Peptides against a protein of PDB entry 3ESW. Designs and how they scored, part 182

Target 1, 322 residues: chain A of PDB entry 3ESW
Amino acid sequence: NNIDFDSIAKMLLIKYKDFILSKFKKAAPVENIRFQNLVHTNQFAQGVLGQSQHLCTVYDNPSWHSIVLETLDLDLIYKNVDKEFAKDGHAEGENIYTDYLVKELLRYFKQDFFKWCNKPDCNHCGQNTSENMTPLGSQGPNGEESKFNCGTVEIYKCNRCGNITRFPRYNDPIKLLETRKGRCGEWCNLFTLILKSFGLDVRYVWNREDHVWCEYFSNFLNRWVHVDSCEQSFDQPYIYSINWNKKMSYCIAFGKDGVVDVSKRYILQNELPRDQIKEEDLKFLCQFITKRLRYSLNDDEIYQLACRDEQEQIELIRGKTQ

## One batch from the design tools (peptide; made by RFdiffusion4, then SolubleMPNN)

Design b2_p23_4_s1 (from b2_p23_4, 7 letters changed)
Fold by OpenDDE base, seed 5:
Structure b2_p23_4_s1 (fold): chain B 322 residues (1-322), chain A 23 residues (1-23)
Amino acid sequence: as target 1 above (322 residues)
Amino acid sequence: DEKKEELKKIAEELLEKIEELEK
C-alpha cells in the first residue's frame, strides 16, 4: 500500500490546528470557577490579574503612538539604523532591520532622551544638586500630579537652600515624554510605549524582586528578546542572575496577546522560593488570561500565536538543560 | 528511508516535548 505521505501530512496538520484551536474555545464553567476562586483566594494571582488588566492593553493607544513619534528625533534614529544596517544587514536579510532599530532606540533613549533619577535636583538650586537632597518620605499626589496617573510623590529637602522638591512617580507615559526622568519603572513604562509606537510586538516584564524590563519579538531571531532600557541591553537575559547576582522568584511578561511566566529565561541561579502560588495554578492563570486576551482573534491568528507560544516554551525548557 | 527516519525522530522529539509542556 503506497502510503500517501502528502495526504497523511495534510490530515495531521488539520488535526493539529483543530486541537490547538480547541484550547482557545470559550472557557468551561469549571475553568471560570477555578479562575474566580484563584484570584479571590491568592494575592499573587490577584496581582497578576490586576497588572494584566493594565499592562496588556494600555500601550495599544494610537494617539499615544503619534505623540511619541512626534516627540522623538526620528531623523537621527533612522539615520543611525540605516548606517548600521548598511554595514551588516544586506547579508542577513530585511528582518534584521528591526533588531537594529531596537538597538538604536536603546542607545537613543539612554544616551540622548531619558535620565536616571535616583534623587531629583533641587528645584531652586538647579542642575546637579541631587547630592544635597535628603528624602523626607512619600505622600499622595496633589491636584496637578493626579492628572498624570501618579500613585506616589517622593519628597526631598535641599540641605543647601532648605526648599522642598517633589518627585512625583508618574505612571502616565505621555507625562514621562515631558519629564524625561525616572527609575526602572518610568524607564520601562515609557520605553515599552516607544517600542509599541514603532509597531513592534512588545511585552512588559515584571520581576517580583523590584525590577522591570521589556521583551521584543524579533522576526529575525524568531523569538522573544530581552530588552532593558536602563542597561541599554539587548538579548542579555543573564545580566540579572549572573552579572548582578540578583536573587529572583518570578518574572511575568505582559503583552497584548498573552501573559507568560518567563522566569526560566532570567532566573538562572540564586532562585528564591516560589511560594506565592502553586506552579500549576500560575500556569493555569497565565493560560486563562491569555485565552481571554485572544478571544476576539480569528482562527489563523490564534493558531499562529499558539505556534509561537509553543516555540517559546520549548526554548524556555531547553535553556534550563544547558 | 533516511529522511523518513529523520522525520520520525523529529516528530517523536516534538511529541515528548509537548507532553512535558502539558504536564
Scores: peptide ipSAE 0.008, ipTM 0.406, DockQ to the pose 0.265
Fold by OpenDDE base, seed 3:
Structure b2_p23_4_s1 (fold): chain B 322 residues (1-322), chain A 23 residues (1-23)
Amino acid sequence: as target 1 above (322 residues)
Amino acid sequence: DEKKEELKKIAEELLEKIEELEK
């Protein structure tokens, strides 16, 4: 009796699909109780939930995508992408074009579009005067600054003219298209929106130790790829732990389809104590939020995302990033 | 540890199958 291996494989795939889909059904009452108790009793869990409520949805705004695309020099960007793509002779297929696009967006953003602002220039003395600026502290936004989701304003005094310069820390990425300056927060916020505006699957990665970056899902590489706009870095998750010798405890990725602990991708050495939450509770929290984000998706979408999640978890366990 | 290794092996086999299905 020739074992119809194809029939068995199909049957196993159906059963596997059904099993996966069963995990994404509406949460049981016990899971809801556990979730509510966790976010009420654990400050870190509450923080992750709060971030997910913003970061998982804020960038899915078609009006913002249009404004971004109208603001960028698309002709320059695509000209450069086409030039680099043509060098490789199209041998690697159409999906690699997106990797070239992301690499060019990193170049364009850092070199042509956005500026690092450690200290602002003096509003009175003009350009290249940041060296003369002394920090006085931070204060709340004024009435104009408050229109652009500003949580804090850094205040600087010019040592030359004595005038005060305000550096609002805007969280509105559309305002950042105008100001074109900031630190890691502003860079990552606007760059996440830029990548989303090209229709890419993007996550915002929050590190507890005061850094933030992106990941995008490469269809060519079939994995999540590290992207840091500040560093013009593509697929270099090791830069923080190895190159910077940075100590880190948590890296959490926030996307429209899920929340994932990606600490294992980035924390390769010098791990700080993970004492803010139990590992089992963090895993539960991320899975629970992810499940909620997927409640409106169809069975095929849920299955595809679950397969991608499983691949990522395997990657993170194996340490085979490169 | 044994369960982790078993899960890793299952995951490897599933990845290989997924890669074959994407071809």
Scores: peptide ipSAE 0.008, ipTM 0.425, DockQ to the pose 0.058; fails the geometry check
Fold by OpenDDE base, seed 1:
Structure b2_p23_4_s1 (fold): chain B 322 residues (1-322), chain A 23 residues (1-23)
Amino acid sequence: as target 1 above (322 residues)
Amino acid sequence: DEKKEELKKIAEELLEKIEELEK
């Protein structure tokens, strides 16, 4: 009797799928207790949870996506994407078009749309007056600034005219479409929303050492791709550790479908002590939050995401990102 | 049918081993 190897393979795949799905079932009481204890006893864990409650869901707003698309010069963007795609992309398939789109969005955002703001210009003296600005400190938002999710306002005095200029650090990305200026936080916040508005799979990456960037899931490359709007960088995860010689301890990615420790992708040298949480507890925390984010998904969606997660973990372990 | 049962057992054992390796 010819062993029906195909039937066996199908049965093994079903059992494997069931096993994977079993990991994403509702958390056992013991896991809930472990999670609660971890979040209540570990400040880093509490911070990761707090960030996940915002960053994993805030960008999934269709009204915001519409406002973004209405604000951007889509004709210019698509013209440039089509031009680059016509050179090489037709031979590589339709999936590469999204990589060209992300690269153009990086260009457009940095060159045409958004501005870096170390110091604001003087409201009285006008443009190119930031050199005359002296920081006086930071304060809470006023009543108007508070409408746009502002936690901090930097205060500057003009050395020339003596007037005070306020630089609100807005966290409302729709307000950032108006102000069109900021530092890494404002850049990454708005750029994450922009990428999401094009229907892309995007994660917000938080680095403990005061930097933030994005990851985009490339269907062409079949992996998560580093994207830094500040640097106009695509697929250059090494820039921080190698080019900047930056010391780092933690990089955590926040997306609608999960929270992932991506430190291994970006921390290639000069690793700082990872002393904020036990590695096992961080792994558990990220998995637990990810599991919660997927509770409403069907079995096929859960399985597909789990397979993607496994591929990413293999990539991160093997150092095969480049 | 006996072979199917044996393969189910092997699959279950492999899954248990994978679970142990993922800890």
Scores: peptide ipSAE 0.015, ipTM 0.471, DockQ to the pose 0.124
Fold by OpenDDE base, seed 2:
Structure b2_p23_4_s1 (fold): chain B 322 residues (1-322), chain A 23 residues (1-23)
Amino acid sequence: as target 1 above (322 residues)
Amino acid sequence: DEKKEELKKIAEELLEKIEELEK
């Protein structure tokens, strides 16, 4: 019997596709009960859910993308990308152009556009006066600050003139296009929007130990790539664990198409206890939220994303074979 | 012929795994 291997392969692919698609069907009643119980009983799970409700969708705003593109010096950015692509990119094909774009956006954002703000300058004394600023604490936003999704305002007194300077911690990324200053939260928030505005697949990575960064899906590298706007870092997931010797417990990536535990990419040493949730419950939670985010997608989109997810899981298990 | 038998075995094993996953 000539086994038609092509027919068997096609049948296997069909069954595999159907199996994958079955995972993304409407959640069973038992899964909904498990999910509800988990988010009501586990504070970490509730936090992940709350973040997903914001971070997975907030950056998919076409009006914000237009404002970003109108605000950035696109001529400078593309000139620099074209210049770097002309040196080395022709050998690697068109797909590498997006990697050059992200690298230039990292440069442009850190060098030309945004400022790190440990302490604000004194509003009265002017530029380069942050050294004279003493923190007095934090308070709620005033009526003007509250218009820009501000939860906290840091208060500083100038040691020279005695005046008070407010540093509102804005969560509105459009306001950050105006203020052009902040810490890791403001940097990552606006930079995530910037990358999204160029039509890129981007995730916001939350680390429990008070840091945040991005991942972008490189079509050239065919994987998720670490991107930190604060560090002007591209594809250096080791910087936290190795270079900073940072202790970490959880890194969770939030994107429009899913929520993924990416801890294995970034926690290479000095792992803190993962005691906030059971590993099986975290896995379930991320899968359940991801399933919900994909409910409106067609079967082909679901299948393509599932293939991407599987490749990422393989990468995270194998480690970088350097 | 050996490659065909190997591919057949892989296909059968994959089919069984898929059927187990569909249960």
Scores: peptide ipSAE 0.014, ipTM 0.400, DockQ to the pose 0.486

Design b2_p23_4_s2 (from b2_p23_4, 10 letters changed)
Fold by OpenDDE base, seed 3:
Formats: structure tokens, sequence, C-alpha cells
Structure b2_p23_4_s2 (fold): chain B 322 residues (1-322), chain A 23 residues (1-23)
């Protein structure tokens, strides 16, 4: 009896699909109670939930995508992408083009578009005067600054002219298209929106130790790829732990389709105590939020995302990043 | 029935592997 291996494989896949889909059904009452208790009793869990409510959805704005694409020099970007793509002779297939696009966007953003702002220039003395600026502290936004989702304004005094310069920490990425300056927060915020504007699957990665970056899903590499706009870095998740010798405890990725603890990708050494939440509770929290984000998706979308999640978890456990 | 049982066992093994991966 020729075992129809194809038929068996199909049946296995159907059963597996049904099983996976069963995990993404509406949360049971017990899970809801556990979730509510966790976010009310654990400050870290509450923080993750709060971030997910913003970061998972804010960048899925078609109007913002249009504004971004109208603001960027698309002709320059695509010219450079096409040039680099042509060098490789198309041998690796069409999906690699997106990797070239992301690499060019990293270059363009850092070299041509956005500026690092450790201290602002003096509004009175003009350009290249940041060396003369003394921090006086931070205050709340004024009426104009408040229009652009500004929570904090850093205040600086010029040692040369004595005038005050304000550095608003804007969270509105559209305002950042105008200001074109900031630190890791502003860089990552706007760059996340830029990548999303090209139709890419992107996550915002929050590190508890005051850094933020992106991940994008490469169809060519078939995995999540580390992307840091500040560093013009592509697929270098080791830069923080190894190159910077940074100590870290948590890295959480926020995307439209899920919240994932990606700490294992980035924390390769010098791990700080993970004492903010029980590991089981963090895992539960991320899964619970992820389920909620997927409630409106169809069975095929849920299954595809679940397969992607499984592959990522395998990657994170095996330590095979390259 | 035997094939169904084997498929259920494989599914269970896959579930356990997935559960371990989720841990």
Amino acid sequence: as target 1 above (322 residues)
Amino acid sequence: DENKKKLEEIAKELEEKIKKLEE
C-alpha cells in the first residue's frame, strides 16, 4: 500500500492549522481575569500594555504615509536602490530589493535627512552653536508645542548670548519631518513611520535601558531584521551587547500584529536582572496582547502570522541569527 | 483509525515542541 505521503502531509497541515487557529480564539474568562490582574498589579505589565496601545497602531495611518512619501526624495532613494540592486545581477530574486531599499533608507535618513541633536543650536547665535548651550532642565510644553504631542521640553541657555533655547521632545512624527532633528526616540519614531510608509512590516523595539530601534520583516531573509536608524545599522543585533558593551534587561517589539519579547536577539552578554515581572507573566502578557491585535484577522492571516511567530521563536532559542 | 492515531500523536508532539518553544 503506497503510503500517500502527500495526503498524510496535507492532513497533518490541516490538523496543525486547526490547532494553531484554536489558540487565537477569543480569550477565555480566566485569561481575561489573569490579564486584568497582571496589568493592575504589575507596573511593568501596565507599561507594556500602554506602549502597545500606541505603538502597535499609530503608524498604520495612510494619511501619514502619504505625507512621508511626499516629503522624501523618492527619486534619489530609488535611483540608489536600483543602482545597488543592479550590481548583484538580480540573481537572488525580487524579494532582496526590499533589503536594498531599507539599507538605502538608513543611509538617506542618517546622511541626508535627519540630524542628531545632543544639544540644540542657539536660536539667536545660529548654526553650530550647540557647544555653547547649557542645560537648565525640562518643563512642560507651551501652547504651540502641545499641538504636536510634546510631553517634555528641554531648556538650554546660551553661554555666549544668554538667550534661552527650547528643545521640544515631539512625539508627533509628522512634526519630526519638519524639525528633522532629535535623539534615539525621535529617530526611531520617524524612521518607523518611514519604513511603514513603504508598506513594510515593521516593529518598534523598546529597550528598558533607554534605547529604541526597529525591526523589519525581510521576505528575502524570511526573518525579522534588526534596523537602527541612529547607527545606520542593518542586521546587526549584536551592536548593543557586544560593540557597546551595553547592559540590558528587556527588549520588547511592538507591531500591528503582535507584541514580542525579543530580548534574546539583543541581550547576548551583560544581562541585567529581569526582575520587573515573572517570565511566565511577561510571556502571557505578550501573547494576550498579540491575540487581541489579531481578533479581526481571518484564519489564513492568523495561520501565516503564527507560522512566522514560531519560526522567530525557534531562531531566538537556537541563537542562529546568521 | 491507526493513521488517525498516528496523526494525533504527531500533532501532540508538535504541540509539545511548540509549547517548549513558547517557554
Scores: peptide ipSAE 0.009, ipTM 0.470, DockQ to the pose 0.139; fails the geometry check
Fold by OpenDDE base, seed 4:
Structure b2_p23_4_s2 (fold): chain B 322 residues (1-322), chain A 23 residues (1-23)
Amino acid sequence: as target 1 above (322 residues)
Amino acid sequence: DENKKKLEEIAKELEEKIKKLEE
């Protein structure tokens, strides 16, 4: 009996697909109870849920994408991408072009578009006056600042002219297209939107130890790639643990299709105690939120994403970026 | 039908093994 190995392989693949898809069906009542209990009893879990409710969906705004694309110097960006792409001898249409685009967006954003703001310049004295600025503290937003999702305003006094300068910490990324300044939060917020505006699969990575960055899914590399707009960094997940010698406990990635604990990608040394939640509960939480985010997807989309998830988990376990 | 059942059993065993590896 010629064992039709192809038929067997197809049957196994179908069964495997069915199995994977079965994992993404509506949560069982027991899972819902576990989730509710976890979110109500664990502050870290509540925080992850709260972040997911915002970060997983906020950047999927077509109106914002249009505004971004209208604001950026696309001619300059694509000119530079094409130049670097051609320099390396790649043919047009290769998936690697997107990697060049992201690298140019990193360059453009840091060098041409956005500014780091430790202290604001004096509104009266003009540019390069931040050295004369003394912090007076923080306050709530005024009526104008409140229009742009501002939670806190840092207040500075100019030592030269005595005038007060306000540095509102805007969370509206469209306002950041105007202000073009901030710290890691503003940088990552706007840059996440920028990457999304080019139709890329992007995640916002939150680190518990007061840093944030992006990941984008490279179709060329077939994996999630570390992207830090502040550092103009592409595929350098080690920069925090190794270069900065940063101590970290949790890195959580938030995307439209899921929430993933990516701590293993970034925490290579100097790991802080992971004492905020049980590992099993964090895994459950991320999976539960991910399932919810995928409820509207078709079986093929769910399966493709599950395959990506599996590959990522293998990568994270093996510590080898393929 | 017997071969299909055997394959379904193997698939189920593999699923259980995969599930244990995911735990």
Scores: peptide ipSAE 0.016, ipTM 0.479, DockQ to the pose 0.122
Fold by OpenDDE base, seed 5:
Structure b2_p23_4_s2 (fold): chain B 322 residues (1-322), chain A 23 residues (1-23)
Amino acid sequence: as target 1 above (322 residues)
Amino acid sequence: DENKKKLEEIAKELEEKIKKLEE
């Protein structure tokens, strides 16, 4: 019996596609009940949901993308990318250009554009006066600061002149294009928007242990790539666990197309107890939110994303066995 | 019918593998 291998392959692909698509159908009533119960009874789940409602959609703003592109020195950026691409890119194909772009954006952002602010300079004494600043605590935003999604304002007193300097922690990334300073939160927030403004597929990664970074989907590498704007780091997921010896429990990635537990990529040693939620419930939560985010997508888009998700899961499993 | 059964078995095996990867 000449097994028509082509016919078999086609039927397998159809069945596989139908199976994958079946997972993204409207949630069953039991799943909705489980979800509602989970987010109402588990604080960590509620936090993940709350973050997803903001982080998964906020950066998909065309007006913000235009403002970003108008603010950056695009001529310098593309000149540098073209220079690096001309050295190596012709041999490895056109998709590698985007990796060079992300690497240049990391360089440009850290070296030319944004500043780390542990303590602000004194508004009266001027530049390089942060050493004279004593923290007095934090307070709510004033009327002006409140216009820019400011949750808290750090207050500092200058030991030299006695004046008060306010350091508002802005969550509006457009305001950060003006202020051009902050800590890991401001860095990651604005840098996520910058990457999105170039049409890239980007996730915001939240670590429970007070750090945040990005992931970019590289078409060249065909995977999610670690990107930390603070560290000017590309594809170095090990830096936290190994280089910093950081102890961590959870890393959650938030993107327009899904929420994913990426802890396995970054927590390589010194794992803290994962006691905030049951593993099964966290998995369910991320899948449920992801399903909702994809509800408006067509079958082909859903299928392509599901294939990408499966590849990522395989990668995350293999990384633990190495 | 035998080819259909074999395809169904392969599909089931793939589903089980996918399920294990999700666990």
Scores: peptide ipSAE 0.008, ipTM 0.465, DockQ to the pose 0.144; fails the geometry check
Fold by OpenDDE base, seed 2:
Structure b2_p23_4_s2 (fold): chain B 322 residues (1-322), chain A 23 residues (1-23)
Amino acid sequence: as target 1 above (322 residues)
Amino acid sequence: DENKKKLEEIAKELEEKIKKLEE
């Protein structure tokens, strides 16, 4: 009896697909109760939910994408990408080209476009006067600053002229296209939007220990790739734990299609206690939010994303086999 | 019919394995 292995494989794939799809159906009443109890009783869970409500959707704005593309020097960017692509002579076509694009965007953003702002320059004394600035504290936004989703304004006094300079911490990434300065939050916020504006699959990674970065899904590498605009870093997830010797507890990735605990990718040593939530509750929370984000997707989209998620989980468990 | 039954058994085994991976 010639076992039609192809027919068996097809049936197994169908059943596997049906199984995967069953996970993304409407949440059972018990799951909703568990979710509600978790977010009402656990502050960390509430924080993750709150971040997901913003970070998973805010960058999917076509009008913002247009403004970004109109603001960037696309001719310079593509010229540099084409130049680097031509050097490596890879016949790998469009898939590897996107990795070159992300690398150039990292270069362009850090070198040509955006500025690190530890302290602002004095508004009266002009450029390169940040050394003369003394912090006085933080306050709420004024009426103008509040138009650009500003939660906090840092106040500085110039030691030379005595004038006050305000450094508003804008959360509006379109305002950041104008100001072109900030710290890790502003850098990551605008750079996430920039990557999204090129049609890329991007996640915003929040670290509990006061850092943020991106992940981009490389079709060439067929995985999520670490991207840090502040560091001009591509595929260097080890920089925090190893190079900085940073202690960390949680890294959570927020994307349009899901929320994922990516701590295993970045926390390679000096792990801090994970005491903010039970591991099973965090896993449940991320899965529940991911399920909600996918409710409007068709069965094929859900299946493709689930396959991607499974490959990522395998990667995170196995570690990089270097 | 026998092949269908065998496939149903394999599918059931896979479902059980999948359930164990969710635990």
Scores: peptide ipSAE 0.012, ipTM 0.462, DockQ to the pose 0.158

